# Designs tried in a protein design run: peptides against a protein of PDB entry 4XPM. Part 123

Target 1, 160 residues: chain A of PDB entry 4XPM
Amino acid sequence: VMLHSKNVKGFLENTLKPYDLHSVDFKTSSLQSSMIITATNGGILSYATSNNDVPKNSINEINSVNNLKMMSLLIKDKWSEDENDTEEQHSNSCYPVEIDSFKTKIYTYEMEDLHTCVAQIPNSDLLLLFIAEGSFPYGLLVIKIERAMRELTDLFGYKL
Target 2, 67 residues: chain B of PDB entry 4XPM
Amino acid sequence: DIKGTIAFDTHGNVIESTGVGSQRIEDIGDLSKVTLDAEGFAQVQGDSLLVHLYKRNDITLAVYTSA

## One batch from the design tools (peptide; made by RFdiffusion4, then SolubleMPNN)

Design b2_p20_6_s3 (from b2_p20_6, 9 letters changed)
Fold by OpenDDE base, seed 4:
Structure b2_p20_6_s3 (fold): chain B 160 residues (1-160), chain C 67 residues (1-67), chain A 20 residues (1-20)
Amino acid sequence: as target 1 above (160 residues)
Amino acid sequence: as target 2 above (67 residues)
Amino acid sequence: SKLSKEELEELFNKLYEEIF
């Protein structure tokens, strides 16, 4: 099944949903943002945000989008650097994973008071990026993004 | 009775924490070094709490109890 | 009484199923 832009947007919106672990009475907040960006220049191809209470075309919305663009670019740059740094690839902030025989890496980054994680969609020019509050634990964030990537098989191998 | 929990991965990063576990994230360093039995279990006495450990599929669950 | 191995494993199983 072909993954269309509308489907991608809806998918990202669904990733915003929090974890609710009833077994141990632990619940996270919703993700602040979920994005697919280009690995080449950090451009946003699709995004979803939990801050949807802002009127469209308002100054607040523009500022929010601009902030996402800035974060996307910064994270892309850090990711690019780490992909060429052996020490960073072996830190506790890097998770090598394999999905359907494709190898990729998940990186966690602290962005001010936010917890973020980013991963290259296997064999593609695309990155999946999650932005969460500081209360969202990194270990769970990594699991979340790995599971999300497993649902994006249509984008595996996508080249710009 | 369970007083709290910590679940963490092989990188030492938290998956979840509750109760007293949320205040003992620093325990992960020591807990990750505990030798588990053949079934993946261990117990560690700390302060006034007993920590019950179980590891499977690269995830460790620590459960804090009073006894 | 202290938490048994069976109870701990059951808790882990529930947690694991909620995450994955």
Scores: peptide ipSAE 0.795, ipTM 0.954, DockQ to the pose 0.837
Fold by OpenDDE base, seed 3:
Structure b2_p20_6_s3 (fold): chain B 160 residues (1-160), chain C 67 residues (1-67), chain A 20 residues (1-20)
Amino acid sequence: as target 1 above (160 residues)
Amino acid sequence: as target 2 above (67 residues)
Amino acid sequence: SKLSKEELEELFNKLYEEIF
């Protein structure tokens, strides 16, 4: 079944939830944001943020959205560069993964004080992007986005 | 008594850290090079703490105890 | 005191289950 915009939004909102590892008494913050963007120009197709206390149509919301647009563009550009750089693909910031016989890569990028990771939805023109606080460990962030990607099979092969 | 933990992946990136482990992220470099036994276990003496290692499914768990 | 292999493995199992 095809994912509609409202369903995608709900999915992204669900990815915001933090980890709470009771076994070792470790817990993370919620993701700051979760987005699906275009691999071509970094345009945001859908997004969710954990900071919903900002009134809609306020100056602060506009600034927040603009900031997300800027970050998505920067990350998309870095991703694009790395996809064309064999050496970068062999760095410890690149995780080649295979989901149901579809190959993709997860990249981790530090953006100022934030921890981010991005992955191309297999065989698609779309990227899944997680933005978290600096306290969110990269190893766990990678696991999170890989697991999320496995739930987006409806978007595999999506072309703009 | 467990004083802390570190879990890390094959890239050396942290999955979780607690207690004294949170202050010893730098140990990952050395811990990742430790030879594990056939069951995936090892012990490493680190200053005043003993580090217990267990690896499975490309995840290494380090548990720091006094000993 | 020293952590046994069984205890360590059990802790790992719990952690793994919570992550995945």
Scores: peptide ipSAE 0.795, ipTM 0.954, DockQ to the pose 0.901
Fold by OpenDDE base, seed 5:
Structure b2_p20_6_s3 (fold): chain B 160 residues (1-160), chain C 67 residues (1-67), chain A 20 residues (1-20)
Amino acid sequence: as target 1 above (160 residues)
Amino acid sequence: as target 2 above (67 residues)
Amino acid sequence: SKLSKEELEELFNKLYEEIF
């Protein structure tokens, strides 16, 4: 059974929260964006963004949404290429992981000055995508997306 | 006193960095090759700082101190 | 001065718990 769209939206909003590691006095910014997109066309099924200062229906909002669409498509294309490239799957930018006996891969990609991370939801036609500032370390971003994906078991095996 | 820290994964990617550690991300390459003892500890003398290493669950923590 | 093994392990534990 698929998660309701409103539940997915709320989930993605929660993933925006930053890390505050008091033990070592290290803080991250909030994620810029968090999305679930289709692996087929890079279409956005659901998204959340930390940019809440943009008025609704404004030109700036339209531009921001268009930017997300563009980034989604670019990441999907790169992901698709890497899924067909054995060497890329063995790079330090690829993390094979297993969740409840389901295997998937987490990829990190530099997009302009942003740090991005994408992973296929196990056995599904969906990708989970995080976009963060360049100050957000990749190792921590990978941990974040893996932990988030473990909470999306209802989407495992989802086919379009 | 602690002058800085670096935590990194088995891919050499940073998990966190603070203080002088933020200025020494390039040390990860060498630190990842250090042989740890049976309990997962090691110490490495740098140019002017001592690096304390501890690894568990595929995460390495490096702590920089002056002594 | 020198960080003991116990202090280092404790710092790691705190960091690990904050991340996971």
Scores: peptide ipSAE 0.795, ipTM 0.954, DockQ to the pose 0.863
Fold by OpenDDE base, seed 1:
Structure b2_p20_6_s3 (fold): chain B 160 residues (1-160), chain C 67 residues (1-67), chain A 20 residues (1-20)
Amino acid sequence: as target 1 above (160 residues)
Amino acid sequence: as target 2 above (67 residues)
Amino acid sequence: SKLSKEELEELFNKLYEEIF
């Protein structure tokens, strides 16, 4: 069973939700964007943004999508570089994780004033990418993407 | 009488921070080196604040109190 | 007063449950 594109979009939209940690009175903003991109070319297969008030097919939407395309490509390139760099894989910006016996890595990247994290969907040609404001702490962002990744089992092993 | 908190992971990255903890992110470096007891607890006396540490499941919670 | 171990652990538990 493969996830339908509509289901994936809905999933990504749900990942945008912020954390509200009442126990310590800490809350985050919503994710700016959540994306599934190709590991090969950084092409966007699906995405969600917190700003859904942009009219469809408007210039603003086009510009926003183009910006996402640019960021996805840049992050993909950096991810690709790090996957071939043992030092980067042992830095505090890399989190090796195991999901259902599949090994993957979560990388955190600062993009201008934004906090991002990206992870290869296990054994697949796909990357899950979160983009958040700079106030979103990396440790929590990593937890968020790991939790999200565990819900994408249908995409495990997906090859283009 | 909590003055603030910091939660951080094994990489030293912040999970959350509140109160005075938000202004003491630099403490993570030292706090991560503190030896915890068998139950995962420790206390570290700082300048004017006492830091209470508890670690479980690779997450360390630091709670700042006045005493 | 000082934060007890029990109180600290309880706070941790609440936080942990909110995150996971």
Scores: peptide ipSAE 0.795, ipTM 0.954, DockQ to the pose 0.843

Design b2_p20_7_s1 (from b2_p20_7, 9 letters changed)
Fold by OpenDDE base, seed 2:
Structure b2_p20_7_s1 (fold): chain B 160 residues (1-160), chain C 67 residues (1-67), chain A 20 residues (1-20)
Amino acid sequence: as target 1 above (160 residues)
Amino acid sequence: as target 2 above (67 residues)
Amino acid sequence: LTEEQKKELKELYDSLLEEI
């Protein structure tokens, strides 16, 4: 099934859902944001955010969107640097993964007090980006984004 | 009786923590070095708690008990 | 670890993995 813009938006919205474990008594907050951005420019192709209580077109909403744009650009830049840095690729902040014979990497980045992780959608010009509160453990965040990427096979190989 | 848990990956990052495990995240460094048996199990006696370890793939589960 | 303890630990592990 082809992923249309609306479908992608809905997908990202679903990724916002928190973990609520029952095997052990552990739960997380919702993701603050989930985005698909371009690896080239850090442009946001689609995004979802939690706590959408801010009226649209308000100054607060504009500031919020601008903040997302800033974060996406910063993370893209750091991701690009790390992709060209062997040492960074072997740090504990980099998780090599393989999905359907495609290799990619998941990077974790601390952004102020937020926990973020980003991964290139296999063989594509796109990045998947999760932004969570600092209470969201990195190990689980990595698992979450890996699982999410496995659902984005339609975007594998997507070139701008 | 389980007093807490920690699950962590091969990078030493937390996946989940509960109970006393949430207060013992620093144990991951030592727990990651414990030699497991052929089935992936180990038991480590702490200062006040017993830690039960299980690792099958890349995730280690530590369960803290009083005995 | 006793066999029973191993069994319980493995079951908990499997349950956790199903949720993440």
Scores: peptide ipSAE 0.783, ipTM 0.954, DockQ to the pose 0.896
Fold by OpenDDE base, seed 4:
Structure b2_p20_7_s1 (fold): chain B 160 residues (1-160), chain C 67 residues (1-67), chain A 20 residues (1-20)
Amino acid sequence: as target 1 above (160 residues)
Amino acid sequence: as target 2 above (67 residues)
Amino acid sequence: LTEEQKKELKELYDSLLEEI
């Protein structure tokens, strides 16, 4: 089973949507970015960003994309390190989860003033990565990415 | 009347906060240690507010009220 | 908590869980 690239892009764009709770009066900002990257090299396979106000092909856009690439690489490296660190896997920044009998982990990382979380798509060479503003609470961010991963079953077991 | 809320996970990370709860995130440490009854409820008296706790699974909801 | 308070709290909890 394979997802088309366009479908993946649309999926990631949809994950950018903010929470607007009505049970309690709580709202979040939109995610800044949502990405699928390779666990091996940190390469971006697909991404979506809420920063669409930047003029297309402008130097600012290029810089923002480059920054995104840098962040993805840094997070991939940190993730790789943590996957080989028992202590980090037992920290409050690591959430073991099970989706459809597949086990994976969600990690939260502070990147400058941004809140990020990353998770290996179960049994795959891919990582799902969310980048949000610092006002986006980590507990909710973790829930968001878990729910998102549950919708990516077609990518479970994907190997490069 | 609800003065605020905090929802938090088993790691102590915030899921949501509203009202006075947004100013009392530091309470999570103590609230996470409160013994719940058989149904998952507890009531804790704060400095000026009453905190109503409910936890069924991995998420705890704290509701702050005046009484 | 009273039974009514428990009921209200549980309802709020359930509503929240449906949204997140």
Scores: peptide ipSAE 0.783, ipTM 0.955, DockQ to the pose 0.917
Fold by OpenDDE base, seed 3:
Structure b2_p20_7_s1 (fold): chain B 160 residues (1-160), chain C 67 residues (1-67), chain A 20 residues (1-20)
Amino acid sequence: as target 1 above (160 residues)
Amino acid sequence: as target 2 above (67 residues)
Amino acid sequence: LTEEQKKELKELYDSLLEEI
């Protein structure tokens, strides 16, 4: 099954949904942003944001998109550095995971007041990136992105 | 009667917290070092609360109770 | 902890895992 661009957008939009646990009385906010970016230069291939109240084509929208571009680039750069640093790969900010026999890593990064996590889609030139508010716990954020990646098997091995 | 909960992973990062657990995130450091029994359970006496621990697959659940 | 407490704790744990 081929994953079309519109399907990817819809997928990312679905990842924005918050947790509302019933086993315990715990809720999260929606993700601020969910993106698929290139591992090479941090270019955004697809994205979704929870703040859709900004008028289209407004200066505020442009600034918001530009901010996402900046964050994606910064996170990509940090990810690239960590992928070449064995010490960083053994820190508490790195989660090695295996999905369907494919190995990848999930990194957590604090960006100002935001909680972020990024992971390379297995054997691909793509990164999945979640940006959440600081109240979103890292442990749950890691679980969320791992579960999401398991649904992106069509992108495994994708090369630019 | 549950007064709160904390769930955390092997990295010490929070998965969820409720009630008094939300105010005791600093307990994770000590709780992660507690020796569990063969079934993955432990009971730890805190300052004023009892902590019930259960770990099975890389996730530890701590439940705070008065007794 | 008692067997009953263990049971309840395990049930809560399982319920939590089903949601995350």
Scores: peptide ipSAE 0.782, ipTM 0.954, DockQ to the pose 0.911
Fold by OpenDDE base, seed 5:
Structure b2_p20_7_s1 (fold): chain B 160 residues (1-160), chain C 67 residues (1-67), chain A 20 residues (1-20)
Amino acid sequence: as target 1 above (160 residues)
Amino acid sequence: as target 2 above (67 residues)
Amino acid sequence: LTEEQKKELKELYDSLLEEI
């Protein structure tokens, strides 16, 4: 099934769902935001947010969108720097992964009080970005985004 | 009998923590260095708690008990 | 670790992995 704009939006909305473990008594909050952005400019192609209490077309909504744009750009810039830095690629903030014989990397970044992780969709010009509260552990966040990328095979190799 | 748990990856990052484990995240550094047996198990004495370890692949589970 | 403890620990591990 080809992922069109609406399909991608729905996919991202599903990634917002929190963990509620029963094997151990552990649960997380929902992701604050989930986005697909361009690796070139950090432009947002699609996004979902858990904050649905903001009135539409309000100044608060505009500010929220602008904040997402800012975070997207900052994370893209950091990602670009790390992709050109071998030392950063060997840090605990970088997870090399392989999906269907495609190699990519997952990076974790602290953004103020928020926990974020970003990964290049294999062989594409696109990045998948998760933004969570500081209580969301990084190890679990990495697993979450890795699982999500495995569902985005239609975007593998996508070039702008 | 379980007082808490910590699950962590090979980078030392937390996957989950519960109970007393949530207050002992700093133990990950030492726990990651523990030698496991052929089946991936180990038992380590903490401050006043016993830590049971199991690692099969890239994820380690630590279970804290009183004995 | 006793064999019973190992079994219980492995079961907990497997259950956790199924949820994440």
Scores: peptide ipSAE 0.782, ipTM 0.955, DockQ to the pose 0.900

Design b2_p20_7_s2 (from b2_p20_7, 10 letters changed)
Fold by OpenDDE base, seed 4:
Structure b2_p20_7_s2 (fold): chain B 160 residues (1-160), chain C 67 residues (1-67), chain A 20 residues (1-20)
Amino acid sequence: as target 1 above (160 residues)
Amino acid sequence: as target 2 above (67 residues)
Amino acid sequence: LTEEEKKKLKELFDKLLEEI
């Protein structure tokens, strides 16, 4: 089954939902943003954001979109550098994972006061990127993105 | 009664923290080094609190209690 | 830990795993 653009957008919107761990009474905020970007240029193919309170076509909306583009590019660049750095790949901010026999890595990056994590969709030219508030624990963020990637099997092997 | 919890991964990153656990994130370094029994359990003293540990599938749960 | 404590701790862990 082919995952169409509308389905991808809806999927990303669903990833914004916060955790509510009733077992231990722990709650997170919603993700600020969830994106699929190109690994080559950091271009945004699809995105969702919880910042929907800004008026449409406003300067604030434009600024927010521009900020997402900037963050996407910066994270892509950092990811590219780390993929060529053995030391960074063995840091506690890099998580090697295997999904359906495909290997990939999840990286966590501090972006100003935000917690981010990014992972290459297995065997693809695409990256999945989560941006959260600083209160969102990195360990949980990693789990979240891993679970999300497991639902994106239709994009495995996608080449631009 | 539970006074707090910390769950963390093998990288030492927090998965969740509650109660007194939220104020004891620095304990993760020491807790990660605790020797667990054959079933994955351990119990350690932490100041005035007792810490109950359980690890499975690369996740460690620490539960803080008064006793 | 007692067996009862282990049981409770494991149950809590299992519940947590189901939620993350």
Scores: peptide ipSAE 0.777, ipTM 0.954, DockQ to the pose 0.912
Fold by OpenDDE base, seed 5:
Structure b2_p20_7_s2 (fold): chain B 160 residues (1-160), chain C 67 residues (1-67), chain A 20 residues (1-20)
Amino acid sequence: as target 1 above (160 residues)
Amino acid sequence: as target 2 above (67 residues)
Amino acid sequence: LTEEEKKKLKELFDKLLEEI
């Protein structure tokens, strides 16, 4: 199986788009970041960020990337712990879902003042990770990542 | 007539909130326990506001009105 | 809830579902 970097990058960029619910006049901010990381060591395979105002190769860009690396590792570690904890899998922070007969779980995690959501791409060694501002409600974030994951069928079963 | 809304899932997490609903997130605990009719509707008095409930496919929508 | 109120509430719900 070949992971096409350009296609994945474009997909992640599209997930950054905010919600504008006209039916109830509710709007969100854009996602801060969207990533595909490895379930084994939390390494970032692809990512997109809404902060495009930072000059390339600047110290601020380096710090931003390093921050993403740190967050991905922390979330991966928490995910790994929860996957081995039956009680955590029954908490209100865990959403069992089924996509095309494949079972997976969506987890929500508070990271400082940010709202995060992570899910294992079915039968794969990959995790999809969304990072949003604290104003982004968790219920909507879960729906967002589920919808996104349904479009990543080409990555189902991907092994490193 | 609508003073605000809250939509929430079966885990009690917010999907959206507007108006007075944004200030009544703590109501989710009680609203999730309300008995709905056969079509998934209910009406509940919450303080000075009336709450209209509809639930389908594990999503509950609460609409706050003055009457 | 009146039948009219139920209808309006369901319509609002359906519109919301289409947007999320």
Scores: peptide ipSAE 0.778, ipTM 0.954, DockQ to the pose 0.915
Fold by OpenDDE base, seed 2:
Structure b2_p20_7_s2 (fold): chain B 160 residues (1-160), chain C 67 residues (1-67), chain A 20 residues (1-20)
Amino acid sequence: as target 1 above (160 residues)
Amino acid sequence: as target 2 above (67 residues)
Amino acid sequence: LTEEEKKKLKELFDKLLEEI
């Protein structure tokens, strides 16, 4: 089974859905954005956003896309630095995880007032990136991205 | 008579918080150090609330009650 | 914690795990 571009887009759109924990009566907002980017240059291969009410080809759309590009690049740079820093890998902002015998790391980063989470898709040149509001707890965000990565096995080992 | 909850991971990061738990996130530091019994349970008295703890699979759930 | 309290707490935990 191969994930095509359309399938990846749909997958990312599905990750935007909020949590509604009825057991404890806790609700989150939707993710602002969900992206797959390159680990090398931070280029966006696919993305989904919750605010799609922006007219196409408008200045607001251009600014929104440019903002995503900038955030992806900044997060990729921070991720790359941390992957070469033993101290950062042992901080509370780094979660080592194992999926189907593949090891990867989940990092949490504060971006202005937003909560972000990024992880390398196992053995690949790709990163999965979630951007949420500051009210979205980091512990839950980490769980969310881990669960999502388990559904991206077709991208494991993908090299550019 | 649950007054609130906090769920947190081994890094001390919040998974969820409700009720009085949302106002007591600072308790995580102390709660993470509580000695649990063989089944993963503990009970701790707070300022005016009782905290019931259960930990499994690196997740701790704290439930705040009046008694 | 009483056995009943433990039971309720574990049940709540299990429900939470199913949702996250």
Scores: peptide ipSAE 0.778, ipTM 0.954, DockQ to the pose 0.911
Fold by OpenDDE base, seed 3:
Structure b2_p20_7_s2 (fold): chain B 160 residues (1-160), chain C 67 residues (1-67), chain A 20 residues (1-20)
Amino acid sequence: as target 1 above (160 residues)
Amino acid sequence: as target 2 above (67 residues)
Amino acid sequence: LTEEEKKKLKELFDKLLEEI
């Protein structure tokens, strides 16, 4: 089954769902945003957001989308820098992972008061990006994005 | 009785925290250095609380109890 | 810790692991 644009959007929407850990009675908020962006330019190919209460085509929606574009670009730039910096790759903000014999890295970035994590979809020109509130713990955010990437095998090796 | 929990990864980042554990995030530094037994367990004294540790697959769970 | 405590702790961990 090939992931078409419609399927990707639905996938990202599902990633927004919060954690409810009944075992220890711990709950998170929903992700603020979930995106697939290009590793080259930080362009948004697909995205989902939890703030759907904003009227479409409103000034607030435009500002929200523009803000996402800005954050996407900033995170892509930081990711690009870190991918070329061996010291950053050995920091506690970098998680080397292997999925189905493909190696990639998960980076965590503090963006103002938001917690973000980004990872290159293995062997692809695409990045998966999660943006959460500051209350969302980084350790859980990393686990979340790793689990999500394991469901995106159709995008492995995708080149623009 | 459980007074709280902390789960954390090998980078020292929190996975979850509850109860008194939410107020003891600074304990992760010390807890990560505790020597575990062959089964991955340990018990350490933290102030007036007892901390029960279990680690498997790069995840450490700390459970705080009064005794 | 006792064997019973270990058992309970492991069970809690297993449940947590299933949820994350």
Scores: peptide ipSAE 0.778, ipTM 0.954, DockQ to the pose 0.911

